# Peptides against a protein of PDB entry 5VJI: the designs that were tried, part 42

Target 1, 62 residues: chain A of PDB entry 5VJI
Amino acid sequence: NTLVVLHKSGLLEITLKTKELIRQNQATQAELDQLKEQTQMFIEATKSRAPQAWAKLQASLT

## One batch from the design tools (peptide; made by RFdiffusion4, then SolubleMPNN)

Design b2_p19_6_s3 (from b2_p19_6, 9 letters changed)
Fold by OpenDDE base, seed 1:
Structure b2_p19_6_s3 (fold): chain B 62 residues (1-62), chain A 19 residues (1-19)
Amino acid sequence: as target 1 above (62 residues)
Amino acid sequence: AELKELQEQLQAAKAKLAA
């Protein structure tokens, strides 16, 4: 039984932990991407006198 | 810490399989 061998060898635990780390990494990456986007909107708002730029930023933070 | 622990487990598992 392959599953039994994987479990007893510890490889199943390693596989499951790896999957969890990948999931966490993906979640962190998504948060980072969102922050980067918000930062860019902030930069654009500071460079612009257009109120719509600030409105766009505010909308992204809600 | 999680990655380090995973790496240690992997090495231990490899050693066990090679025995």
Scores: peptide ipSAE 0.085, ipTM 0.684, DockQ to the pose 0.014
Fold by OpenDDE base, seed 2:
Structure b2_p19_6_s3 (fold): chain B 62 residues (1-62), chain A 19 residues (1-19)
Amino acid sequence: as target 1 above (62 residues)
Amino acid sequence: AELKELQEQLQAAKAKLAA
């Protein structure tokens, strides 16, 4: 049985841990991307005198 | 730290398979 062999060799545990790390990495990357977007909105708000830009940023933070 | 531990586990698993 392949599953039994993987378990006894330790490869199953390694595979599962790897999958978890990948998941965590993906989650962190998503948060980072969101932060980058928020940063861009902040930059645009500071450059703009339009209240709409600040409103947009505020909405993204809630 | 987690990655390092994973690497150590991998080496141990390889050694076990080779035995």
Scores: peptide ipSAE 0.085, ipTM 0.685, DockQ to the pose 0.014
Fold by OpenDDE base, seed 4:
Structure b2_p19_6_s3 (fold): chain B 62 residues (1-62), chain A 19 residues (1-19)
Amino acid sequence: as target 1 above (62 residues)
Amino acid sequence: AELKELQEQLQAAKAKLAA
């Protein structure tokens, strides 16, 4: 069957590795986006000097 | 490095299928 052919040709391993790399890339991107958001909240907190902005930042770090 | 190795494996697999 198709699965056997994919396995023996090595394409299954390549496909699975590709999927794993995509997953890792997505996870890393999510962490990067979170850091970017936290950085923005920090900047806004320093500008506004409002307790609400610092509370928002604190909540994002937990 | 991982992507490069993967691409090399893919080319080898394609060659195997074409043979």
Scores: peptide ipSAE 0.083, ipTM 0.683, DockQ to the pose 0.013
Fold by OpenDDE base, seed 5:
Structure b2_p19_6_s3 (fold): chain B 62 residues (1-62), chain A 19 residues (1-19)
Amino acid sequence: as target 1 above (62 residues)
Amino acid sequence: AELKELQEQLQAAKAKLAA
């Protein structure tokens, strides 16, 4: 069957490895997005001088 | 390194299918 052929040819392993690389890439991207958001909150906190903005930043880091 | 290994595996798989 198709699954057996894919396994024996090595294409299944390649497919699974590709999926894993995509997953790792997505995880790294999520970390970058979080850092960008935290940076924005830091900028807003410094601009507003409002305790609420600093509290929001503090909450994001915990 | 992971991508390079993947490419090598792909070439090996193609060769295996052609054999």
Scores: peptide ipSAE 0.083, ipTM 0.686, DockQ to the pose 0.013

Design b2_p19_6_s4 (from b2_p19_6, 8 letters changed)
Fold by OpenDDE base, seed 5:
Structure b2_p19_6_s4 (fold): chain B 62 residues (1-62), chain A 19 residues (1-19)
Amino acid sequence: as target 1 above (62 residues)
Amino acid sequence: SELDELKKQIQAALEKLKA
């Protein structure tokens, strides 16, 4: 059957590995986006020197 | 890298299909 052929050819492994790499890429991108947001909050806190800006940053780190 | 290894696997799979 098709599944057996895919397995023996190695295409099943490739497909599964590709899906896993896509998942990992998406997870890494999400972490990067969060870091970018936190960095922006840090920059704003340093510029404004306002306590509320620092509080906002602190809240994001929880 | 993982990507390089994947490319290697793709090539191997293609060779199997040609046989």
Scores: peptide ipSAE 0.050, ipTM 0.604, DockQ to the pose 0.014
Fold by OpenDDE base, seed 4:
Structure b2_p19_6_s4 (fold): chain B 62 residues (1-62), chain A 19 residues (1-19)
Amino acid sequence: as target 1 above (62 residues)
Amino acid sequence: SELDELKKQIQAALEKLKA
């Protein structure tokens, strides 16, 4: 059957590895996006010196 | 790297399909 052919050819392993790499990439990208957001909140907190801006930053770190 | 290894695996799989 098709699954057996995919396994024997090595394409199944490639497919599974690709899916795992995509997952890892997505996780890393999410962490990067969060860091970017936290950086922006830090910049805004330093500019405004508003307590609510620091509170927002603090909340993002928890 | 992981990507380089994947490329090698793809090439190997293609060779198997051609055989």
Scores: peptide ipSAE 0.051, ipTM 0.601, DockQ to the pose 0.014
Fold by OpenDDE base, seed 1:
Structure b2_p19_6_s4 (fold): chain B 62 residues (1-62), chain A 19 residues (1-19)
Amino acid sequence: as target 1 above (62 residues)
Amino acid sequence: SELDELKKQIQAALEKLKA
């Protein structure tokens, strides 16, 4: 039984842990991308000094 | 780190397969 061999060898645990690490990496990357977007909106707000740009940034933080 | 721990687990699994 292949499943039994995978379990006894520890490869099943490694596979499951790898999947979890991939999930965590994807979640962290999503947070990083969001922060980059918010940073860009902040930069645009400081450059334009327009109330609309600040409003856009504020909306992104809610 | 979690990655280092995973490497240790891989090494352990390889030893089990080798035995």
Scores: peptide ipSAE 0.052, ipTM 0.603, DockQ to the pose 0.014
Fold by OpenDDE base, seed 2:
Structure b2_p19_6_s4 (fold): chain B 62 residues (1-62), chain A 19 residues (1-19)
Amino acid sequence: as target 1 above (62 residues)
Amino acid sequence: SELDELKKQIQAALEKLKA
């Protein structure tokens, strides 16, 4: 049985841990992307000095 | 780190396959 062989060799544990690390990496990347977007909104708000731009940034933080 | 632990696990698995 392939599953038994994978378990006994330790490869199953490695596979499961790898999948978990990939999941965590994806979650962290999503947070990073959100931060990048918020940073861009901040930059635009400082450039435009328009209340609407600041309101947009504020909404993204809630 | 988690990555370092994974590397250790890989090495251990390789040793098991050699035995």
Scores: peptide ipSAE 0.050, ipTM 0.600, DockQ to the pose 0.014

Design b2_p19_7_s1 (from b2_p19_7, 12 letters changed)
Fold by OpenDDE base, seed 2:
Structure b2_p19_7_s1 (fold): chain B 62 residues (1-62), chain A 19 residues (1-19)
Amino acid sequence: as target 1 above (62 residues)
Amino acid sequence: LEAEKQQLQQQIQQALASL
């Protein structure tokens, strides 16, 4: 059984930790992408001076 | 050889745990 061999060799622990780090990296990347989008909406709101652009930014923060 | 393998595995695990 491949799982038993991976466990006994210690590679299972490394694989599971690597998988968790990848998951955490993906979560952090999603938060970063959201912040980038919010920053872009802020820049657009400051440029347009339109109440609708500020309302869109406010809605994204809710 | 087994001790060397275990040492390498421990180093990799320690590096991953520090992240």
Scores: peptide ipSAE 0.041, ipTM 0.620, DockQ to the pose 0.018
Fold by OpenDDE base, seed 5:
Structure b2_p19_7_s1 (fold): chain B 62 residues (1-62), chain A 19 residues (1-19)
Amino acid sequence: as target 1 above (62 residues)
Amino acid sequence: LEAEKQQLQQQIQQALASL
């Protein structure tokens, strides 16, 4: 039984922990990507001085 | 064999809950 062998070898626990670490990494990466996009919208708003660019930034912060 | 299967399933659930 492959599942029994994986459990007894400790590889199952390592696999499950690795899956959780990947999930956490993906969540943190999504937060980082959101912050990068908000930073870009802030840069664009400061450059253009256009009310529309500030409105886009404000909408992203909700 | 069924008892061993049940024990393994419980251990998997415990490992998942500890993450």
Scores: peptide ipSAE 0.045, ipTM 0.662, DockQ to the pose 0.012
Fold by OpenDDE base, seed 3:
Structure b2_p19_7_s1 (fold): chain B 62 residues (1-62), chain A 19 residues (1-19)
Amino acid sequence: as target 1 above (62 residues)
Amino acid sequence: LEAEKQQLQQQIQQALASL
């Protein structure tokens, strides 16, 4: 039984833990990407001094 | 065979709980 072999070797636990770490990494990456986007909108708002750019940033923070 | 299945299932659950 392949599953029994995977369990006895400890590879099943490692695989499951790796899967969870990948999931957590993906969630953290999504948060980071959102923060990067908000930072870019802030930079653009400061450069353009356009009220529309500030409104866009404010909408992103909702 | 059923005992082995139950043991493996319990071990999987323990591995999941240890994450």
Scores: peptide ipSAE 0.046, ipTM 0.670, DockQ to the pose 0.012
Fold by OpenDDE base, seed 4:
Structure b2_p19_7_s1 (fold): chain B 62 residues (1-62), chain A 19 residues (1-19)
Amino acid sequence: as target 1 above (62 residues)
Amino acid sequence: LEAEKQQLQQQIQQALASL
């Protein structure tokens, strides 16, 4: 049984841990990308002073 | 062998729950 061999060798644990780390990395990257976008919207709101730019920022924070 | 099978199954279930 291949799964039993993978379990006994420790490779299954490494594989499962790697998958979890990839998932966590993807989640953290998504949060970082959202923060970058919010930062850009804040910069645009301060430059333009347009109410619409502030409304976009507020919508992103909700 | 059954204990090893149960341990493997538990590890798979835990990993699936964390994803």
Scores: peptide ipSAE 0.045, ipTM 0.649, DockQ to the pose 0.015

Design b2_p19_7_s4 (from b2_p19_7, 12 letters changed)
Fold by OpenDDE base, seed 3:
Structure b2_p19_7_s4 (fold): chain B 62 residues (1-62), chain A 19 residues (1-19)
Amino acid sequence: as target 1 above (62 residues)
Amino acid sequence: LQAELQELQAQIQAAKAAL
């Protein structure tokens, strides 16, 4: 069947590795986006000096 | 990640050569 052909050709391994690399890329991007958001909350907390902004930052770091 | 991409590229080239 097609699965056997994909396995024997090495295309299955390539496909699975590609999917894993895409997943890792997406996970890393999500971490970067979270860090950017946390950085922004830190900047806002320092500017406003409002307890609510610090509480929001603290909540994001938990 | 760069090493993984390079390995993937090598696998693709090997697969092409085997066809």
Scores: peptide ipSAE 0.086, ipTM 0.694, DockQ to the pose 0.017
Fold by OpenDDE base, seed 2:
Structure b2_p19_7_s4 (fold): chain B 62 residues (1-62), chain A 19 residues (1-19)
Amino acid sequence: as target 1 above (62 residues)
Amino acid sequence: LQAELQELQAQIQAAKAAL
């Protein structure tokens, strides 16, 4: 049984740990992308005299 | 994250030694 061999060799544990690290990396990347978007909205709001830009930023932070 | 990667690397080396 391949699963038994993977377990006994420790490769199953490594595989599961790798999958978890990939998941964490993906989650962190998503948070980073969101922060970048929020930063861009902040920059646009500071440059703009339009209250709509600030409203858009505020909506993104809720 | 760095600590997790180091732990994974240690596990890989241990598995290689056991084969």
Scores: peptide ipSAE 0.090, ipTM 0.701, DockQ to the pose 0.017
Fold by OpenDDE base, seed 4:
Structure b2_p19_7_s4 (fold): chain B 62 residues (1-62), chain A 19 residues (1-19)
Amino acid sequence: as target 1 above (62 residues)
Amino acid sequence: LQAELQELQAQIQAAKAAL
C-alpha cells in the first residue's frame, strides 16, 4: 500500500505540511491583493474628490 | 512562516538521510 509506505517514510507528513504552507501563502497573497486594491481606491478617492470614490473605498473596508 | 519553512526543510533533509 503506497499510503502506508509514504506514512512510514515521513514523506506523507512533508507532503501535507507543504500543502498547508501553499494554502497559507495563497491566503496571504489574497490579503496583499486586497490591500493593493484598497490603496488604489484611496489614491483615486484623493484625486477625484468625488463622494462615490470614497463610498467605494468604504465598502471595500467592510 | 519562516520557522515553518525551516522545519520543513529539516524534515526533507532527514528523510533524504534516511534513504
Scores: peptide ipSAE 0.082, ipTM 0.689, DockQ to the pose 0.017
Fold by OpenDDE base, seed 5:
Structure b2_p19_7_s4 (fold): chain B 62 residues (1-62), chain A 19 residues (1-19)
Amino acid sequence: as target 1 above (62 residues)
Amino acid sequence: LQAELQELQAQIQAAKAAL
């Protein structure tokens, strides 16, 4: 049985750990992308001094 | 994350040695 061989060799554990690391990397990347977007909205709010830009930033932080 | 990568590398080496 292939699954038994993978388990006994440790390759199943490696595969599962790799999948978890990929998932964590994707989650961290999503947080970074969100922070970049929020930073851009902050920059735009400071430049425009328009209440609408500040409202947009505030909405993104809720 | 760095510690997890190092652990994965150790597991790969152990698996290679067991084959």
Scores: peptide ipSAE 0.093, ipTM 0.705, DockQ to the pose 0.017

Design b2_p19_8_s1 (from b2_p19_8, 13 letters changed)
Fold by OpenDDE base, seed 1:
Structure b2_p19_8_s1 (fold): chain B 62 residues (1-62), chain A 19 residues (1-19)
Amino acid sequence: as target 1 above (62 residues)
Amino acid sequence: SAELQALQQQLQQLLEQLQ
């Protein structure tokens, strides 16, 4: 069957590894996006000097 | 070739499930 052929050819291993790498990449990208957002809030807090902006940043870190 | 096409479809489905 097709599954046996895929396994014996090594393509199954490659497919599963590729899927895992995509998952890991997505997780890392989400962490990076969160850091970018936090950085933006930090920039806004420093510019405004408003306590509300600092409070917003602090809430994001919780 | 039909078996190869079925294998390719399964591979594609597995990739889609990982995303």
Scores: peptide ipSAE 0.042, ipTM 0.603, DockQ to the pose 0.013; fails the geometry check
Fold by OpenDDE base, seed 3:
Structure b2_p19_8_s1 (fold): chain B 62 residues (1-62), chain A 19 residues (1-19)
Amino acid sequence: as target 1 above (62 residues)
Amino acid sequence: SAELQALQQQLQQLLEQLQ
């Protein structure tokens, strides 16, 4: 049985762990991308000093 | 062997699912 061989070799555990790590990495990357976007909106708000830019930032924080 | 070939195909499928 191929599944038994995969399990006994340890490759199944490694594969499943790798899949989980990729999932976690994707979640962390999404959070990082959100923070980067919020940072950019903050920078634009400080540069333009336009109320619309601050409103856009405010909306992103809710 | 048929079992080795089946294992190889299964590993390939799992690797594709990881991406």
Scores: peptide ipSAE 0.034, ipTM 0.572, DockQ to the pose 0.012
Fold by OpenDDE base, seed 4:
Structure b2_p19_8_s1 (fold): chain B 62 residues (1-62), chain A 19 residues (1-19)
Amino acid sequence: as target 1 above (62 residues)
Amino acid sequence: SAELQALQQQLQQLLEQLQ
């Protein structure tokens, strides 16, 4: 069957590893995007000096 | 072969589900 062929060829292991790497990459990208957003909020808070901008940043860190 | 084609389709489907 297909599963046996996949296993014997070594492609099952590669496929499963690839899936895991993609998952890890997606998780890391999400963390990076969050950090970028927080950095932008920090920059905006420093520019505006408005309490609301700092409150927004603080809320993002919770 | 039919088995190889089925394997290729399954691999493609598994990759697409993650992206």
Scores: peptide ipSAE 0.036, ipTM 0.583, DockQ to the pose 0.013
Fold by OpenDDE base, seed 5:
Structure b2_p19_8_s1 (fold): chain B 62 residues (1-62), chain A 19 residues (1-19)
Amino acid sequence: as target 1 above (62 residues)
Amino acid sequence: SAELQALQQQLQQLLEQLQ
């Protein structure tokens, strides 16, 4: 049975762990991208000093 | 063996799904 061989060889564990690591990496990258966007909105808010820019930043932090 | 061949094909499919 191929599944049994995969399990006994340890390759199943490696495959599943790899999938999980990829998922975690993608999630972390998404959080990083969001933080970059929020940082840019913060920079724009400080540059423009317009209430609308601060409101936009505030809305993004919810 | 046929079982080894099947395992290799299955592993290849799993690797492709990881891409």
Scores: peptide ipSAE 0.032, ipTM 0.564, DockQ to the pose 0.011

Design b2_p19_8_s2 (from b2_p19_8, 13 letters changed)
Fold by OpenDDE base, seed 4:
Parts: sequence; C-alpha cells; structure tokens
Structure b2_p19_8_s2 (fold): chain B 62 residues (1-62), chain A 19 residues (1-19)
Amino acid sequence: as target 1 above (62 residues)
Amino acid sequence: SSALQQQLQQLQQLLQQLE
C-alpha cells in the first residue's frame, strides 16, 4: 500500500506540512496585498483631498 | 514556489485516489 509506505517514511507528514505552509503563505500574502491597497488609497486621499477618496479608504478598513 | 505547489497538488491528487 503506497499510502502506508508514505506514512512510514515520513513523506506524508512532510507533504501535509508543506501544504499547510503554502496555505499560510497565501494568507499572509493576501494580508500584505490588502495593506498595500489601503496604503495607496491613503496616499490618493491625501493628494486629492476629495471626500470620496477618504470615504473609499474608510470603507476598505471596515 | 508555483512549481512546488503544482507538484504537491499532483501528489495529493494521487493520494486521494488511493484513499
């Protein structure tokens, strides 16, 4: 049984751990991208001083 | 790494077929 061999060799555990690390990396990347977008909206709000730009930023923070 | 993720996905698909 291939699954039994993978389990006994430790490769199954490594595979599952790698999957989890990839998932965590994806989550962290999503948070980083969100922060970058919020930063850009803040910069645009300060430049334009338009009320709609601040409203857009505020909506993104909720 | 996209290559690592793709290879891992293929391995997991094979494991799913064995279960």
Scores: peptide ipSAE 0.054, ipTM 0.616, DockQ to the pose 0.016
Fold by OpenDDE base, seed 1:
Structure b2_p19_8_s2 (fold): chain B 62 residues (1-62), chain A 19 residues (1-19)
Amino acid sequence: as target 1 above (62 residues)
Amino acid sequence: SSALQQQLQQLQQLLQQLE
């Protein structure tokens, strides 16, 4: 069957590895988005000089 | 063929479950 052919040809392994790489990429993207958010909180804290903004940043880094 | 289409659909379902 098709699955057996894909397995024996190595294409199934490549496909599954590709899916794993996509998942890892998504995880890395999530980390990047978190860093961007933390950076924005830092920028806002520096602009406002408000204690609550710094507290918010501190909480995000914990 | 319908058999091939069914096999491909089964493969797609398997790949979806492995996400």
Scores: peptide ipSAE 0.047, ipTM 0.593, DockQ to the pose 0.012
Fold by OpenDDE base, seed 5:
Structure b2_p19_8_s2 (fold): chain B 62 residues (1-62), chain A 19 residues (1-19)
Amino acid sequence: as target 1 above (62 residues)
Amino acid sequence: SSALQQQLQQLQQLLQQLE
């Protein structure tokens, strides 16, 4: 059947691997976005020097 | 990447129909 052909050709493996790479890329992008947000909070904390800004940053780092 | 993801999803749906 078609599924067997996909296995034998390697297309199924490539498809599944590509899916996994997309998932990993999405996860990495999410981490990067979080880091960008934390960086912005750090910048704001340094500018304002307000305790509440530092508290907000500290809460985000948990 | 969205287009590729959509194509893969379509392929996966077809595979599910064959299972």
Scores: peptide ipSAE 0.054, ipTM 0.615, DockQ to the pose 0.016
Fold by OpenDDE base, seed 2:
Structure b2_p19_8_s2 (fold): chain B 62 residues (1-62), chain A 19 residues (1-19)
Amino acid sequence: as target 1 above (62 residues)
Amino acid sequence: SSALQQQLQQLQQLLQQLE
């Protein structure tokens, strides 16, 4: 059957591995985006010297 | 891309129906 052919050809393994890599990439990208946002909040807090900017940063880290 | 992931998911669903 088609499933057996895909398995024997290695395409099934490649498909599953590709899906896993995409999932991992998406997770890493989400972490990176969060870090970028936190970095920006830190920069803004240092520039403004406003307590509310530091409070916003602190809230993002909890 | 999201499109590629969606296509791969659809392929997996089709393969699951063949099991």
Scores: peptide ipSAE 0.063, ipTM 0.625, DockQ to the pose 0.016; fails the geometry check

Design b2_p19_8_s3 (from b2_p19_8, 10 letters changed)
Fold by OpenDDE base, seed 3:
Structure b2_p19_8_s3 (fold): chain B 62 residues (1-62), chain A 19 residues (1-19)
Amino acid sequence: as target 1 above (62 residues)
Amino acid sequence: DEALKKLLEQLQQLLKEIE
């Protein structure tokens, strides 16, 4: 009964699409956060001549 | 109306659980 009402009203499709969009957004945000972290490590490596900073960056890329 | 209320409550709960 409830499922039929949801389906016929279009709310089921909206709900499922919303779930998928949230999932995709979370995945994209995780990738973006990783890129931001790598960018920060790159900035720190360029600012300092410390080999440790470059080693840290290299480790993040492998 | 009661059936509709239950449906809305279920939808709200689903959205809360997804977030």
Scores: peptide ipSAE 0.042, ipTM 0.599, DockQ to the pose 0.012
Fold by OpenDDE base, seed 1:
Structure b2_p19_8_s3 (fold): chain B 62 residues (1-62), chain A 19 residues (1-19)
Amino acid sequence: as target 1 above (62 residues)
Amino acid sequence: DEALKKLLEQLQQLLKEIE
């Protein structure tokens, strides 16, 4: 059957590995986006020196 | 040629099911 052929050719392994890599990439990208946002809030807090900006940053870290 | 075409179609269907 098609599944057996796909398995024997190694394409099934490649497909499953690719799917897993996409999942991991999405998770890493989400973490990176969060860090970028937190970094931006930090930059704004340092520039404004306003307590509200620091409070916003603090809230993002919780 | 037709057998190969059908195999490729089956592979495409299987890939959709794996997604």
Scores: peptide ipSAE 0.041, ipTM 0.600, DockQ to the pose 0.010
Fold by OpenDDE base, seed 4:
Structure b2_p19_8_s3 (fold): chain B 62 residues (1-62), chain A 19 residues (1-19)
Amino acid sequence: as target 1 above (62 residues)
Amino acid sequence: DEALKKLLEQLQQLLKEIE
């Protein structure tokens, strides 16, 4: 059984840990992308001084 | 070599399925 071999060799633990690290990396990347978007909205709000741009930024922070 | 290759392929498939 492949699963038994993976477990006994320690490769199952490594595989599961690798999967978890990928998941965490994806979550961190999503947070980073959100921060980048918020930063862009902040820049646009400061440039335009339009209430709509500030409202959009405020909505993204909720 | 072939057995190791198949094992690696299975690991890659398991990783993909678990994602």
Scores: peptide ipSAE 0.052, ipTM 0.614, DockQ to the pose 0.013; fails the geometry check
Fold by OpenDDE base, seed 2:
Structure b2_p19_8_s3 (fold): chain B 62 residues (1-62), chain A 19 residues (1-19)
Amino acid sequence: as target 1 above (62 residues)
Amino acid sequence: DEALKKLLEQLQQLLKEIE
């Protein structure tokens, strides 16, 4: 069957590894985006004397 | 080769489902 052919050719291992790398890349990208957002909130909190901006930052860190 | 074409199509589908 196709699975046996895929396994014997080594393509199954490559496919599974590629899948895992894509998953890890997506997770890392999500963490990076979160950090960028938190950084932006920190910048806004430092620019503004409004307690609301600090409250928003604090909520994001919780 | 139809068998090879089907294998490649399945591989492409498996990659697409993860992205």
Scores: peptide ipSAE 0.053, ipTM 0.618, DockQ to the pose 0.013

Design b2_p19_8_s4 (from b2_p19_8, 11 letters changed)
Fold by OpenDDE base, seed 4:
Structure b2_p19_8_s4 (fold): chain B 62 residues (1-62), chain A 19 residues (1-19)
Amino acid sequence: as target 1 above (62 residues)
Amino acid sequence: SSALQQLQQQLQQLLQQIE
Protein backbone atom coordinates (compact mmCIF):
# COMPACT_ATOMS: atom_id res chain seq x y z
CA ASN B 1 0.00 0.00 0.00
CA THR B 2 1.49 3.29 -1.17
CA LEU B 3 -0.11 5.29 1.63
CA VAL B 4 1.37 3.02 4.30
CA VAL B 5 4.83 3.24 2.75
CA LEU B 6 4.63 7.03 2.56
CA HIS B 7 3.50 7.27 6.16
CA LYS B 8 6.25 5.02 7.50
CA SER B 9 8.95 6.85 5.53
CA GLY B 10 7.78 10.29 6.68
CA LEU B 11 7.09 11.35 3.10
CA LEU B 12 3.33 11.56 3.69
CA GLU B 13 3.82 14.44 6.13
CA ILE B 14 6.08 16.21 3.66
CA THR B 15 3.60 15.61 0.85
CA LEU B 16 0.67 16.99 2.81
CA LYS B 17 2.73 19.98 3.96
CA THR B 18 3.72 20.65 0.36
CA LYS B 19 0.07 20.63 -0.70
CA GLU B 20 -0.76 23.11 2.03
CA LEU B 21 2.09 25.41 1.01
CA ILE B 22 0.92 25.29 -2.61
CA ARG B 23 -2.60 26.19 -1.49
CA GLN B 24 -1.33 29.10 0.60
CA ASN B 25 0.81 30.31 -2.28
CA GLN B 26 -2.18 30.24 -4.61
CA ALA B 27 -4.29 32.18 -2.12
CA THR B 28 -1.57 34.79 -1.65
CA GLN B 29 -1.15 35.13 -5.41
CA ALA B 30 -4.88 35.69 -5.82
CA GLU B 31 -4.81 38.45 -3.20
CA LEU B 32 -1.83 40.04 -4.91
CA ASP B 33 -3.55 39.93 -8.30
CA GLN B 34 -6.64 41.54 -6.81
CA LEU B 35 -4.55 44.32 -5.30
CA LYS B 36 -2.83 44.89 -8.64
CA GLU B 37 -6.19 45.16 -10.37
CA GLN B 38 -7.52 47.58 -7.76
CA THR B 39 -4.38 49.67 -8.10
CA GLN B 40 -4.83 49.83 -11.86
CA MET B 41 -8.47 50.88 -11.48
CA PHE B 42 -7.37 53.60 -9.07
CA ILE B 43 -4.80 54.89 -11.55
CA GLU B 44 -7.37 54.91 -14.35
CA ALA B 45 -9.91 56.69 -12.14
CA THR B 46 -7.41 59.45 -11.35
CA LYS B 47 -6.52 59.86 -15.02
CA SER B 48 -10.02 59.95 -16.49
CA ARG B 49 -11.80 61.58 -13.55
CA ALA B 50 -14.89 59.84 -14.92
CA PRO B 51 -17.55 58.91 -12.36
CA GLN B 52 -17.92 55.44 -13.85
CA ALA B 53 -14.23 54.70 -13.25
CA TRP B 54 -14.59 55.52 -9.56
CA ALA B 55 -17.79 53.49 -9.41
CA LYS B 56 -15.95 50.53 -10.90
CA LEU B 57 -13.21 50.82 -8.29
CA GLN B 58 -15.72 51.13 -5.47
CA ALA B 59 -17.56 48.03 -6.64
CA SER B 60 -14.30 46.04 -6.60
CA LEU B 61 -13.66 46.94 -2.96
CA THR B 62 -16.95 45.54 -1.67
CA SER A 1 16.93 13.18 -16.63
CA SER A 2 13.89 11.38 -17.99
CA ALA A 3 13.72 9.21 -14.87
CA LEU A 4 13.70 12.27 -12.62
CA GLN A 5 10.97 13.90 -14.70
CA GLN A 6 8.86 10.76 -14.49
CA LEU A 7 9.28 10.66 -10.71
CA GLN A 8 8.29 14.32 -10.43
CA GLN A 9 5.18 13.69 -12.49
CA GLN A 10 4.23 10.72 -10.32
CA LEU A 11 4.68 12.77 -7.15
CA GLN A 12 2.50 15.54 -8.56
CA GLN A 13 -0.23 13.03 -9.36
CA LEU A 14 0.01 11.65 -5.85
CA LEU A 15 -0.33 15.17 -4.43
CA GLN A 16 -3.57 15.57 -6.37
CA GLN A 17 -4.99 12.30 -5.05
CA ILE A 18 -4.22 12.90 -1.37
CA GLU A 19 -6.58 15.32 0.34
Scores: peptide ipSAE 0.027, ipTM 0.530, DockQ to the pose 0.015
Fold by OpenDDE base, seed 1:
Structure b2_p19_8_s4 (fold): chain B 62 residues (1-62), chain A 19 residues (1-19)
Amino acid sequence: as target 1 above (62 residues)
Amino acid sequence: SSALQQLQQQLQQLLQQIE
């Protein structure tokens, strides 16, 4: 069957590895997006000097 | 991100047909 052919050719391993790399990339991107958001909140807190902005930053870190 | 998502969907569809 097709699955056996893919396994014997090595293409199944490539397909599964590609799926795993996509998953890892998405996880890394999510962490990066979170860091970007936290950085932006830090910048806004320093610029505005408003207690509310610092409270937002603190909430994001907990 | 969109291109990777499309590739993932294509691979998932292929695996569903094979498995």
Scores: peptide ipSAE 0.042, ipTM 0.558, DockQ to the pose 0.018
Fold by OpenDDE base, seed 2:
Structure b2_p19_8_s4 (fold): chain B 62 residues (1-62), chain A 19 residues (1-19)
Amino acid sequence: as target 1 above (62 residues)
Amino acid sequence: SSALQQLQQQLQQLLQQIE
């Protein structure tokens, strides 16, 4: 069957490893996007000097 | 990226056919 052929050829291992790498990449990208957003909020807080901007940043860090 | 998403979808479809 297809599963046996993929296993014997080594393509199953490559496929599963690729899937795992994509998953890890997506998780890392999500963390990076969150950090970018937090960084932007920090920059805006420093520019505006408004307490509400700092409160928004603080809420994002909880 | 869109390319990675397409690859992931293709891999998922392949695995679903095998299982």
Scores: peptide ipSAE 0.041, ipTM 0.559, DockQ to the pose 0.019
Fold by OpenDDE base, seed 3:
Structure b2_p19_8_s4 (fold): chain B 62 residues (1-62), chain A 19 residues (1-19)
Amino acid sequence: as target 1 above (62 residues)
Amino acid sequence: SSALQQLQQQLQQLLQQIE
């Protein structure tokens, strides 16, 4: 049985840990992307000085 | 190289099928 061989060799633990690390990486990347977007909206608000740009940023922080 | 690639593909399939 392949599963039994993977377990005894230690490769099953490595495989499952790798899957968990990929999941955690995806979650962290999503948070990072959100922060990057908010930072970009802040930069655009400071450049344009337009009320609508600040309103857009404020809406993203709720 | 072919054997290593085949093993890698099998492990990737296991990542999708098991826990």
Scores: peptide ipSAE 0.033, ipTM 0.553, DockQ to the pose 0.014

